# Peptides against a protein of PDB entry 4CIC: the designs that were tried, part 42

Target 1, 148 residues: chain A of PDB entry 4CIC
Amino acid sequence: KVSTKGHYGVQAMFDLAQHFGEGPVSLKSIAERQGLSEPYLEQLIAVLRKAGLVKSVRGAQGGYILAREPRDIKVGDIIRVLEGPIAPVESVSQDDPEHSLKFDFSVTKSVWEKVKKSIEEVLDSITLADMLKDAEEAQMAQGYMYYI
Target 2, 147 residues: chain B of PDB entry 4CIC
Amino acid sequence: KVSTKGHYGVQAMFDLAQHFGEGPVSLKSIAERQGLSEPYLEQLIAVLRKAGLVKSVRGAQGGYILAREPRDIKVGDIIRVLEGPIAPVESVSQDDPEHSLKFDFSVTKSVWEKVKKSIEEVLDSITLADMLKDAEEAQMAQGYMYY

## One batch from the design tools (peptide; made by RFdiffusion4, then SolubleMPNN)

Design b1_p12_7_s1 (from b1_p12_7, 9 letters changed)
Fold by OpenDDE base, seed 4:
Structure b1_p12_7_s1 (fold): chain B 148 residues (1-148), chain C 147 residues (1-147), chain A 12 residues (1-12)
Amino acid sequence: as target 1 above (148 residues)
Amino acid sequence: as target 2 above (147 residues)
Amino acid sequence: FSGSILFLPDDA
């Protein structure tokens, strides 16, 4: 499962990609378009900015822009910034000492490593530019359905 | 993430696969080998039994067995039974009506569907028999490192 | 921040 943080982070980054080259976008406008709370989006953007995926622009028309071109930002990059390393299994918190026989049986661990690798490959294969292209194709398909 | 439930469920099912054909295994013995609490394992086994992946055997040597051969049980089957459908994104609980503009923008949804499909393909490609084979290969490799 | 991606909330 991608956390709510990862999910909404990708939505916010995609919104910034849709406006790439048009100048800075306000957090309010992103929040409204993506159905996010502005305070929650502010927290996400702060993390993304610190990681160098987003830039803040100051001024009367201030806001945020992508720090890189959409083609240079993978979905995997966004997820790693927001959630850290892709972990398929919850790290069993070390705090229960008696059940501490984490027999991380090498075989079950290997299953989760295969899942991890597969998720990483998918997320690293999708850029914000790919998402923009998919959006354009979807809009064209909807336009054609109204003319038939 | 596979929940703790899914993780330990796969471990318990793998333990039953290792003993397949040897007769019923007690919950206590599974719990001891897998480092699980017996009460927690009882809950997992109850779900797995209801789904028809595990059978209960009654008697003095009673316990549990796999309901199918290890080759006929995918890791994906275990996960679906314990966790439900593989959802890459947490279902935003419907209960916050104000943020109800789930603009499930078709494009972001498509990313998560690709992730879902990839996870499903991996989990459905691995059987308990594949896990048994991997365990045997790992044991052989350890045996060769000591010579 | 154990940002593990796939967490199901523990059933409380």
Scores: peptide ipSAE 0.072, ipTM 0.800, DockQ to the pose 0.149; fails the geometry check
Fold by OpenDDE base, seed 2:
Structure b1_p12_7_s1 (fold): chain B 148 residues (1-148), chain C 147 residues (1-147), chain A 12 residues (1-12)
Amino acid sequence: as target 1 above (148 residues)
Amino acid sequence: as target 2 above (147 residues)
Amino acid sequence: FSGSILFLPDDA
């Protein structure tokens, strides 16, 4: 499961992408639009900022902007920043020394590595620009359904 | 992350696949070989049995066997039985009624649906027979490095 | 809550 952190992080980044080029967006406005608690969003944005995906703008009209164009931010980049490396299985902490049964779970490990790779490929294939395009297409499709 | 339950479930099923055709395997022997606690394994096996992936054999040499051939059991089948449907994101319990902002997160939802589909395709492409083959190939490769 | 995309925490 993508954590709630990853989910909301992608939502927040998508909101910033929708406002890209319009100037700084307040955390309050993002929180309101995305149905997020402002304190939770602040934590997410702090991590995203530290990773250089978001920039803080100071001043009366201060807030946050994407640090890069939407096309230059993959969903995979957001997830890696918020959650770290995509791990399909928690490394059973090899730290239980007694069950150091070196059972070469190489085969089971390979299954999870295939899953990991597949997830990474999907998430790295989707940019915020792709998400913007999908949103525009969905809005146009809805608009056409109301006029018929 | 595949839960610990899913991970150990696949390990236990793989152990049963390695012994397929040799007769019933005791939970104790699976637990010892897979580094699992016997009580935890018992819970996993109970679920797998109820789902018809494993059969219980009674008697002095009783234990468990795969209910189907290794080729007829996908990793995806094991995961679905143990964890239910592959959900890439926890459904944020839509139960916070106030944030019923019907923001059509259709776009973000579509991202997670793509991830889900990709995971399902991978897990459904791998059988216990494929895992057995991979294990044999790995053992042969190790054997050739020692000679 | 450590960053693992696929791991369902058992407790949810």
Scores: peptide ipSAE 0.081, ipTM 0.802, DockQ to the pose 0.167; fails the geometry check
Fold by OpenDDE base, seed 3:
Structure b1_p12_7_s1 (fold): chain B 148 residues (1-148), chain C 147 residues (1-147), chain A 12 residues (1-12)
Amino acid sequence: as target 1 above (148 residues)
Amino acid sequence: as target 2 above (147 residues)
Amino acid sequence: FSGSILFLPDDA
């Protein structure tokens, strides 16, 4: 599962992409639109800012903007920043040496590596610009359903 | 992440595949070979048996066998049995209605659906027979490095 | 605990 952190991080970044070029958006406005708690969003934005995906703007109309164009931010970039490397199997933490996953047989490992690669390829194939386009297409399709 | 349950379940099923046609294997022997605790393996095997992927054999040479040929068991089948449906995003449990993931915007959902599909395709493309073949090829390659 | 393939919750 993508954690709630990854999921909400993508939502927050997508909200920023939807407002790209319109100036800074407040965390409050993002939280309201995306159904997120403002404190949780603050934590996500702090990580995304530190990674250089988001910029803070100060002032009365201050808030956050994407640090790069939506086309230059992959979903995979967001996930790697928030979640770290995509790991298909939980690394059993080193802390219980007795139940160490010692025998990660090469063959079973190869299965998980294939899964990892597939996930990475998908997430790296989707930009925030692609998501914006998909949203526009979906809105157009819905608009046609209300006029019928 | 594939849970430890999914990971160890695939290991246990792969061990049974390696011994397919040789008769029943004891849980103890699987646990020893795969580095699993026997109690944990018992829980996994119970689920796999209930799903019809494994059969129990009784007697002095009793134990477990694959219920089907290795070619007829996909990794995806094992994972679905142990983990349930492949879900790329945690469904935030319905229990906290206030922080409901209400706005699963169709677009973000589509990203996770693409991820789900890709994982399913990979796991459904790999059988226990494919894993056996990969293991044989790896052993042959190692054997050639020692000569 | 629900078989989420990608990210396990911290507590599992």
Scores: peptide ipSAE 0.086, ipTM 0.797, DockQ to the pose 0.349; fails the geometry check
Fold by OpenDDE base, seed 5:
Structure b1_p12_7_s1 (fold): chain B 148 residues (1-148), chain C 147 residues (1-147), chain A 12 residues (1-12)
Amino acid sequence: as target 1 above (148 residues)
Amino acid sequence: as target 2 above (147 residues)
Amino acid sequence: FSGSILFLPDDA
């Protein structure tokens, strides 16, 4: 599972992408649109800002903007910032290496590494711009269903 | 992350695959080899047995065996049995559908569906037989490093 | 609590 943190982080970043070029967006407005608690969103935004994915704008119309164009932000970038390296399995604490059959662990590890790689490839193949495009296409499809 | 349950379940099933055709394996022996607690393994095996991936053999040499050949058990099958459907995101409780912008949720959902599909494809592409083969290849490679 | 597979590590 992508953690709730990763999920909501992608939602928040997508909301910022939808408003890209329109100026700063308030955390309150993002929270309302995305169904997030404002305090939780503030924590997410703080991490995203520190990682250089989001910028804070000060002033009367202050808020947050994407630090880069939507095309230059992968979903994988957001997830790595929020959750760290994509680990398919919790690092079973390498603590007691002595008694575990080292060999069996290597084969099972390779399975999880394949899963990791696959997830990374998918998440790195999707940008916020791709998500915006998908949203536009879905809106057009809904619009056509009302005219038929 | 694959849950500890899924991880250990795959390890236990792989141990049973390594002993496939040799007869029943005791839970104790699996637990010792895989570094699992026997009580935890018993819970996993109970689920796997109920799902028809493992069989219990009774008697003096009783224990567990794979219910099918290693080639007929995908890692994805083990994971689905232990953890249910591969869900890339916790089902955010669909409970309050009213206020969430339905549309934005659809796009983000599509991302997670792509991730899900990718994981399923990987896990369904790996059998216990593939894992056995990988283990044999790794043992041979280690054997060659000693010469 | 139905253990779902692919939890990205919560930041410990």
Scores: peptide ipSAE 0.101, ipTM 0.804, DockQ to the pose 0.537; fails the geometry check

Design b1_p12_7_s2 (from b1_p12_7, 10 letters changed)
Fold by OpenDDE base, seed 2:
Structure b1_p12_7_s2 (fold): chain B 148 residues (1-148), chain C 147 residues (1-147), chain A 12 residues (1-12)
Amino acid sequence: as target 1 above (148 residues)
Amino acid sequence: as target 2 above (147 residues)
Amino acid sequence: FDGDILYLPEDP
């Protein structure tokens, strides 16, 4: 499961991508648009800022902006910052003595490594720019359904 | 995350696959080989049996067997039985009124649906027979490193 | 190693 933290982190980053080039957005405005509590969003933004995905702008029209272009931020980058490595199969310590347990462990581990690799490939194939494009296409499709 | 339940369920099913055709194996023997508590394994086996992946054999040499051949059991089938649907994105009910929230929600949902589909495809591509083959190949490779 | 597979939040 992408934790609530990962899910809301991607939503907040997507909101910042929609406003990219328009200047800083306030945490309050992001929280209102994304249905998030402002204190929870502050915690997410603090982590994303420390990782260099978000910049804070100070002043009367201050707030937050993406630190990079939407095409240079993968969904996988956001998830790794918020959740850490995508499902590190923590290797159960090698110290269980009987050969049979080590072998069964190795085969089952390979299954989870294949799953991990597949998730990483998907999340690293999707950028915030791809999400913006998908959003525009969905809006156009809805607009056409109202005119037909 | 595959829960501990899903992980140990796959290990227990793999142990039954290694002994497929040799007759029933006791829960005690599976628990000892897989490093599982017998009471925990009893709960897993009860669910797997109810789903028709495992059969119980009664008698002095009783125990459990796979209900199907190892090639006819996918890892995805085991996970679905133990965990339910692989990451059901519970669709947040469509009833939130404001158009903007619905749209942002739809795009983020599509990302998670792509991840779900990818996980399902991987887990449905791996059978217990594939795991047995990988085990045999790994044993042979270790044997050749000792000669 | 708890193979932490990503559980997607169920929509409430």
Scores: peptide ipSAE 0.081, ipTM 0.771, DockQ to the pose 0.177; fails the geometry check
Fold by OpenDDE base, seed 3:
Parts: C-alpha cells; sequence; structure tokens
Structure b1_p12_7_s2 (fold): chain B 148 residues (1-148), chain C 147 residues (1-147), chain A 12 residues (1-12)
C-alpha cells in the first residue's frame, strides 16, 4: 500500500513533470490543481527537495521545478524518498519484547519478499515520462470521444 | 503492504497446513508455535472459519483444520478474507469533503492499479502447498549444512 | 469506493 503521503507525492511530482520546461511552478498552483493543502504540500516538497528530486527557484516567479528530466525519475524513486524502503508487511513494533516475531519463518518471509520485489519492479518500471505519455494518450482518447 | 493481521493469518494458515491430515490442531498449540496471543488468534480463526478456509472440530481432541487441501488455498485467498480486496493505496477517508481526492487523476490511478495487479498475481500464484514445499526444501538445505 | 489500505513493515 502506498500511503497518502506517497500518493500525493506522486501527484505533486507528476504536476511538476507536466510543467517541466515551462519554468518554476508555485506551491499554490500545485496545491490548487492537485486538491492538496498548501501546508501539506510544503512538507512533501521539502522532503523531495532534500532528496534532490525537485529544485527551489527564488524570485517573483519563483517556485519549484523537477531537478531531473521526467524520464530520469521513477515512481519508485519518489516512493522511496517519501516512505522509505518499500516494505510488503507492517513492521510489528519492536517495542513489545514479549511479542517479538522470534520465529524466523523463512517461508512466510519469502512470500513477502516476493511481494516486495514485485512492487519494486512495477514502481521502478514507471517514470514520470511514462506517466506524461499515458496522460497524453488518455487526453487524445477523451478528445476523440467528444468528437464522435 | 500486508497488515499484521494478514501476516499472522498466513502464519496461522501455514501452521494448519503443516499439520494437514494429522487431525485437529488446538489454538493454544498454534499460538505457541507462531508466537501469537491466543485471544488474537481466536479472532483470526473466527474470520477464517466464517470464510470457509478452516473448520472447527469439537471434542477432547478438538481444534481447527484446513477446510480444503493446502493446494486449494492461495495466499491471496487468505489475505482477501482477512483484509478484504487488495488495494494499493490508502483510502483517504471520505469524511473530509474538502480534501476529497476530486481529481480523477486517471494516470496516478493507473500506477496504483498496476501495483495492485502485480500484488494479486504474486499472492494468487502461491498456495499453502507451495509454502509447504519451500519449507521442506529449506529444512533439507539446513540439514545439509550441518553435515 | 473503499480503497483498501495495505501497510508494509517499517524496517528497523
Amino acid sequence: as target 1 above (148 residues)
Amino acid sequence: as target 2 above (147 residues)
Amino acid sequence: FDGDILYLPEDP
């Protein structure tokens, strides 16, 4: 499961990809287009900036840009930055030493590792450029439906 | 992400698979082997029983058995019973109408649908029988490391 | 549309 944080992070990064090459985009404009609160987006952008996925541009026409081309940013990169490593199972909080998952169930772990690998492969196979292409194709398909 | 509930549910079902054909297993014995609290396991087993994945056997040697052969139970079946449909994204609570994900971002949805499909394919490709086989192979491999 | 949430373990 991708958290709300990961979901909104991908949306925000996709918004920046759609405006790539047009100059800096304001957080306000991203928030409005993505239906996000500006304060929440500020937190996401701060993390993404620290990870080097976005750059801040200062000035009257300031805002944010992608730090790399859309083809050089995988969805998996965004998720790892925002959520950390893709884990297939919730960590049982280590804090209860009595309920420590002491059983090295290698077999059950292997199931979750297979799930993890599968998720990683999918997310690493999709770039922001792929998402842009899919959006263009969808827009063309909708445009054709309005003309029929 | 599989919840703790899904994780422990698969462990409990795998324990029942390891004892398949040996008769009913007590919840106490499953709880001890899996490192679970018995009350928590009772809740899991109640759901699994209602879904027809396990049967209750009454009597002095009573307990639980798999309702079907290990080959006829997918990991995906267990997860769907315990957690419901495999969803790739957290549902943003519908309760805040102002923060409603109003944007039909078909493209972002498609990413999560691909993730969902991939998870489903993996979990539906693994049966309890496959897990039993993997356990036997692992035990043999460990046995060879001791010689 | 109950988007079912899957939680993944936090690595320590």
Scores: peptide ipSAE 0.050, ipTM 0.769, DockQ to the pose 0.255; fails the geometry check
Fold by OpenDDE base, seed 4:
Parts: sequence; structure tokens; C-alpha cells
Structure b1_p12_7_s2 (fold): chain B 148 residues (1-148), chain C 147 residues (1-147), chain A 12 residues (1-12)
Amino acid sequence: as target 1 above (148 residues)
Amino acid sequence: as target 2 above (147 residues)
Amino acid sequence: FDGDILYLPEDP
């Protein structure tokens, strides 16, 4: 499962992609458009910036921009930055050492590895540019539905 | 992500598949082999039984069996029973109504739907019989490495 | 369809 962090991170990155080339976007404006709390978005953006997916612009018209073109940022890149390696199974918290998943049952592991690979392939096949295109197509389809 | 519940549920179902046709298996024996607590396994088995994936056998040699042949149980079926519908994104707990994922942003939803479909396709392509075969192949490969 | 199978002990 993608965490809430990953989900909101993709939304925030997509918002920045929609404004790519228009200059820096304020966190406040992203938060308002995406229905996120500004403090939560600050935490996400800090991680994304450290990973080199986002740049900060300072000044009166400061804010954030994508560090790369939307075509050069995969959804998989965003998820890996926010959540780490795509794991198909939640790591059982180390807190119960006696019930540690000691049974590295090779067969069940292989199932989860197949799931992992499939998720990675999907997420690495989708760029922010693909998402922009899908948004444009959806808007056009809605526009046609109101005119019919 | 598959939860711990889903993970252990697949392990328990696989253990029952390994003993399919040999009669009922005790929860104690499954718990010991799979490194699970018996109380936790009881909860898993109760759900799996209610869903008709497992049958209970009563008597002195009682226990549990698969309700279907291993080839007729997909990993996806087990996961859906234990976790519900395969959701690629964790449903943010309804407890914070203000931060409800209100923005049904259609485009991000489509990304997660693609991920969901991909997970479903993988999990529905793997049966307990496939897992049994993979285990046999792995054992043979280990046996050849020692000779 | 109560998925309970009764195994009667085989009489010795």
C-alpha cells in the first residue's frame, strides 16, 4: 500500500507539474488546491527538496518548483523518496522480537517479490508528464459532456 | 502494502496446502511450523473459515483443512478475505474528517487504480498450487546443491 | 453450509 505520505506527495508534485514553467509556487497555494495542511506539506516538500525533486526559490515571489521537467520525474521516484524502497509487505515493527517474521519462508517471499516488481513497473512507467496529459484529456472529456 | 495479517494468512493457508489430502491439521502444528502465535492464528483461521477458504474438522483427530483444492485458491482470494478489497493506498483513517482525502483528484486516483489492477493481476495469477510447485522446485534445487 | 466436517473416530 502507498501511505498517506506517498499519496499526498504525488498530489503535491503533480500540482507543481501543472505550474511548471510559470515560476515558483507557494506552499500555501499548493495546500489550498490539494486540500492539504500547510505544515504537513512543508514536511513533504522538505523531503522532496532534499532528494532533488523540488527546488526552493527565495524572494518576494518565492516558493517551490520542480527540479526537473515533468517527463523526467516518475511516480516511482516520488514514492521511493517518500516511503523508501517499495515494499509489498509492511515491515512488521521490530517491537516484538519473539514474533519477528523469522520464517523467511522463501515461497511467500517470492510472492511478495513478484508483487513488488509489478508495483515498481507500474509506478516507473508513469511520469508527471503522463499525469498532465491524463488531466488534459479528462478536462476535454468533461468539457464535451457539458456541451452535449 | 500487504499487512502482517495478510502475510501470515498466506503462510497459514500455504501450510494447509502442504498438508492437503493428509487430513485435518491442528492449529498448534501450523503455529509451530510457521512461527505464529496460536491465538493469532485462531483469529486468522476464524476469518478464513467464515469466508469458506478453510473447514474445521471436529473430533480426536480434528483440526483444519483447505475448503478447496490448492489450485482453486488464489493468493488474491486470501488477501481479499483478510484485508478486504486490495487498495493501493491506505485509506486514511476516517478519524480526521478535516483531512479527509476530499480531493478526489481524478488523475492521482487513476494512478492508484493502475497500481491496484497490477497487484490484483499478480495475486490472482498465483494459486496455492503454484506455491506448492515453487516449494518443491526450491527443495530440489537445494538437494542438488549438496550433491 | 457449515464447513464443519465431523471426523468420527474409527472404532478400533
Scores: peptide ipSAE 0.020, ipTM 0.760, DockQ to the pose 0.016
Fold by OpenDDE base, seed 1:
Structure b1_p12_7_s2 (fold): chain B 148 residues (1-148), chain C 147 residues (1-147), chain A 12 residues (1-12)
Amino acid sequence: as target 1 above (148 residues)
Amino acid sequence: as target 2 above (147 residues)
Amino acid sequence: FDGDILYLPEDP
């Protein structure tokens, strides 16, 4: 399950990708454009920065930039940083000893591993550059719809 | 996220697949083999029965059977019945009006739709018959490691 | 086994 954290993290990273090369973007401006609370965005950006996906720029025109080019950041990289390893099934909390029959039913585990692998392959196939291209194509398509 | 419900539902359906053609299986026997509580399994089986994936057999040797052959039941069918539509992102509870900026950012939505489609394709590509085959292959491989 | 599958909110 992509948490709200993963979802908003991808939105924030995409906003930074849209402004890549234009200089530092303020958290306030990202929050306004993406409909996020600034405090929540601060938490996300702190994690993303620690992971080396975002850089902070200090000064009056300070803010944040992508640490790498949009083509060098996969959606999977963002999700792994924010949520950890892409996992297909909730960890049943080990704390109920009666349900602690970890019947590691190898066959059902293999189903979930296939799902995991598929999710990883998809998210690792999409870069922020791909998302930028998709946005441009969508905007062009909308522009053509207004002229018909 | 495949919930515990989806996970255990697949386990219960797989147990029924392993006994397909042997007659009705008691909930107690499924619960024992799969390490599930019988009351929890009753709830799962009730949903699966209502969806037409399982049939109940009445009588002294009563219990449950698959309603269809293992090859005709996809893992995706089980998950959709138990959890609803396969969804790639948690529904942000609509109840926080300040976070209610449904910025339906079309591009991020498209990423999650791609993930959804991929999950659906995987789960719809796996039948209970495929799982049975995988179990047999795994058991044979273990048997060969002991020789 | 932290296997969280993603669930999108259905459009209202």
Scores: peptide ipSAE 0.063, ipTM 0.769, DockQ to the pose 0.123; fails the geometry check

Design b1_p12_7_s3 (from b1_p12_7, 9 letters changed)
Fold by OpenDDE base, seed 3:
Structure b1_p12_7_s3 (fold): chain B 148 residues (1-148), chain C 147 residues (1-147), chain A 12 residues (1-12)
Amino acid sequence: as target 1 above (148 residues)
Amino acid sequence: as target 2 above (147 residues)
Amino acid sequence: FDGPILYIPDDP
């Protein structure tokens, strides 16, 4: 599972993408729209800012903006920043020497590597711009259902 | 992440596949080869048996066998039995009404559905027979590096 | 390797 952290991080970044070019968005407004606690969003935004995906703007109309265009931010970039490298299997902590998975059985490892590669390919194929386009198409389709 | 349960379940099923046709394998022998605790393996095997992926054989040469041929067991089948449906995102418990993800924003959901589909396709494309073949090829390649 | 954990929902 993408952690709640990764999921909410993608939601917050998508909210910023929807407002891209409109100026800074307050954390409060993002939190309200995305159904997030403001303190939780502050932690996510701090990490995203440190990674250079988000910029802080100071002042009365201050807040956050995307640091790059939506087309230049992959979902995979957001996930890697928030969660680290995509790992399909929980790394058994190297630190328990007694239950060290000594048999790194190359074959079972290869299965998980295939899963990892597949996840990475999907997440790296989707940009915030692709998500914006999908949202517009969905909104248009919904609009047509109300007029029919 | 595939849980440790799913990971070890695939290892245990692969061990049974390597011994397919040789008769029943003891839980002790599987646990020793796979570096698992026997009590943990008993829990995994109980679930796999209930799902009809493994059969128990009774007697002095008793133990476990695959219930089907290795070609008829997908990695995806093992994972679904041990872990349930492949979910790329933690289902926020429906029960907290205040933090209910009200915005099931169709777009973010679609990202995770694409990830889910991709994982399912990979895991359903790999059988225990494919894993056996990959192991044989790896062993042959290793044998050639020593000559 | 700390990556996103595929949690399996606990069966209710």
Scores: peptide ipSAE 0.054, ipTM 0.777, DockQ to the pose 0.144; fails the geometry check
Fold by OpenDDE base, seed 5:
Structure b1_p12_7_s3 (fold): chain B 148 residues (1-148), chain C 147 residues (1-147), chain A 12 residues (1-12)
Amino acid sequence: as target 1 above (148 residues)
Amino acid sequence: as target 2 above (147 residues)
Amino acid sequence: FDGPILYIPDDP
């Protein structure tokens, strides 16, 4: 499961991508559009800013912008920043060296490593630009359904 | 994250696969080999038994066996039985219909559906027989490093 | 029915 943090982080970054080039977006406006609490969004944005995915703009029309173009931000980048390395299993405490030596542990670990790699490949294959395109295509498809 | 339940469920099923054809395995012996608590393993085995992945054998040498051959049990089957449908995101309460109507929600949902599909494909591509083969190959490789 | 949680760990 992507945590709620990762899920809402992707939503917030996608909202910023939709407004890319329009100037700074307020946290309040992002929170309202994405159905997020403003305090929760503030925590997410702080992490994303520290990682250099988001910039804070000061002034009367201050707010946040993407620090890079939507094409240069992968979903995997957002997830790694918010949640760290993609772990398919809760860290069975690697700290028990006795469990690490069992052959069976190595085989089961390899299954989860395959799952990890697969998730990483998917998330690294999707950019915010891809999401913007998918959004535009879906809006056009809905528009055509009302004209039929 | 695969839950601890899914992780240990796969370990327990793999242990049963390693002993497939040797007769019933006691929960105690599985717990000792896999480093699991016996009470926790009992709960896992109860679910796996109810789903028809494991059989209980009665008698003096009673215990558990795989209900199917290792080749006929996917890792995905074990995970679905123990944890239900693979959900890449905690169910953001689908019960808020207002969130469902936002276009942005649809796009983000599609990302998680792609992740779900990818996980399902991986877990459905791995059988207990594949895991047994990987184990045998790894043991042989370790044996050759000592010669 | 709590399906498998893909937890993406926070960077320490």
Scores: peptide ipSAE 0.064, ipTM 0.783, DockQ to the pose 0.522; fails the geometry check
Fold by OpenDDE base, seed 1:
Structure b1_p12_7_s3 (fold): chain B 148 residues (1-148), chain C 147 residues (1-147), chain A 12 residues (1-12)
Amino acid sequence: as target 1 above (148 residues)
Amino acid sequence: as target 2 above (147 residues)
Amino acid sequence: FDGPILYIPDDP
C-alpha cells in the first residue's frame, strides 16, 4: 500500500511537473488544485526538498519548483523519499526471543521479494514526464468525446 | 504491504502444502512449525475454510488439509481471501464533501492501477506448488554447500 | 524495516 503520504507526495510532485518551466508555484496553489491540506503539503514538500527533488524559490513570486526535469524524476524516487524502501510485508519484529524457532521463512520471503521487485520495476518505469504525457492524452481523448 | 494476516496466511497455507497427501494437520502443529499463535491461526483458518481453500477433517486424527492441490492454489488467491482485492493505495475516503475539487486524479490513479496489476500478476503467477519446488531447491542447495 | 505499507482499501 502506498501510504496517503506517498499518494499525496506523487500528486504534489505531479502538480509541480505540470507547472515546470512556468516558475515557482506556491504551496497554497498546489494545495487548492490537489485538494490537499496546506500544512500537510508543507510537511511533504519539506521532505521532498531535503531529498533534492524540489527547490524553494524565495521572494514575492516565490514557491517551489521541481529540482530536476520531469523526465529525471521517477515515481519510485518520490515513494522512496517519502516512505523509504518499498517493502511488500511489514517487518514482523523478530523481537520475541522465546519463540525463535528460526524457521527459515526463506520461501515465503522470496514471494515478498518478488512482489517488491515488481513494484520497484513499475514505479521506476514511470517518470513525471510519462505522467504528463498520460494527462495530455487523457485531455485530448476527453476533448474528442465532447465533439462527437 | 501484505498485512501480517496475509503473510501468516500464506505461511499457514504453505505448511499445509508441505503436508499435502499426508492427511490432516492439527492447528497446533502448524502453529508450532510456523511460529504462530494458535488462536490467531484459528482465525486465519476459519476464513480460508469459508473461502474453500482449506478443509477441516473431524476425529482424533482430525485437523486441516488443503481443499485443492498446491498447484491449484495461487498466492494471489490466498491474499484476496484474507485481505480482499489487492490495492496499492489506501482509499482516501472521499468523505470530505467540502473540498471536493473533483480534480480528476485519473493520472495518479493510473499509476496505482499499474502497481496493482503488477502485484496481482506476480501473486497469481506463484502457486503453492511453486513454493514447494523453491523449498526443495533451497534444501538441495544447502545440502550441496555442506559437501 | 520501515518500508511503505501496501494496504487494501475497504470496499466502499
Scores: peptide ipSAE 0.040, ipTM 0.769, DockQ to the pose 0.143; fails the geometry check
Fold by OpenDDE base, seed 2:
Structure b1_p12_7_s3 (fold): chain B 148 residues (1-148), chain C 147 residues (1-147), chain A 12 residues (1-12)
Amino acid sequence: as target 1 above (148 residues)
Amino acid sequence: as target 2 above (147 residues)
Amino acid sequence: FDGPILYIPDDP
């Protein structure tokens, strides 16, 4: 499950990708376009900035920009920054030794590792540039439906 | 993430697969082998039974059996029964109209649908019979390392 | 009936 944090993080990064090359975008403008609370977006952007996916620009026309080109940011990069490693199963905390799944059910673990790998492959196959292209194609398709 | 419910449900179903053809298995014996609490296992088995993946056998040698052969039960079937449809994103409750993601960001939705499809394909590609085979192969490999 | 959220636990 992509957490709300991962979901909104991808939305915020996609908004920054849509404005890439236009200069810094204010958090307020991102929040308004994406339907996010400004305080929640501030927390997401702080994490993304610390990870080097976003840059802060200071000044009267200050705000945020992508730190890399949209083609150089995978959805998987955003999710790993916001949520950490994709864990398909809760790592049953090694810390509860009594509920230590003593049976390293290597077989069940293998199922979840296959799920993990599959999610990683999908998320690493999609860049912000791919998302921009998909948005443009969808907009063109909608434009054609209004002319028919 | 597979919930604890999905995880333990797959373990319990795998235990029943390991004993398939040997007759009914008691919940106590499954709980002991899988390191599960008996009450928690009872809840899981009740759901799996209602879905027709498990059968209850009554009597002194009563217990539970798989309702189908291990080859006819996918991991995806177990997860769908215990968890419901694989949702990669929390369906942001349609019910908070103010936080109604008014922007059907069709693009972001498409990303999560791709993730969903990929998870479904993986879980539907693995049967309890595949898991049994993998366990046998692992046991043989360990046996060869001891010689 | 909120389908099971594959909850990625936040790191504690």
Scores: peptide ipSAE 0.054, ipTM 0.783, DockQ to the pose 0.411; fails the geometry check

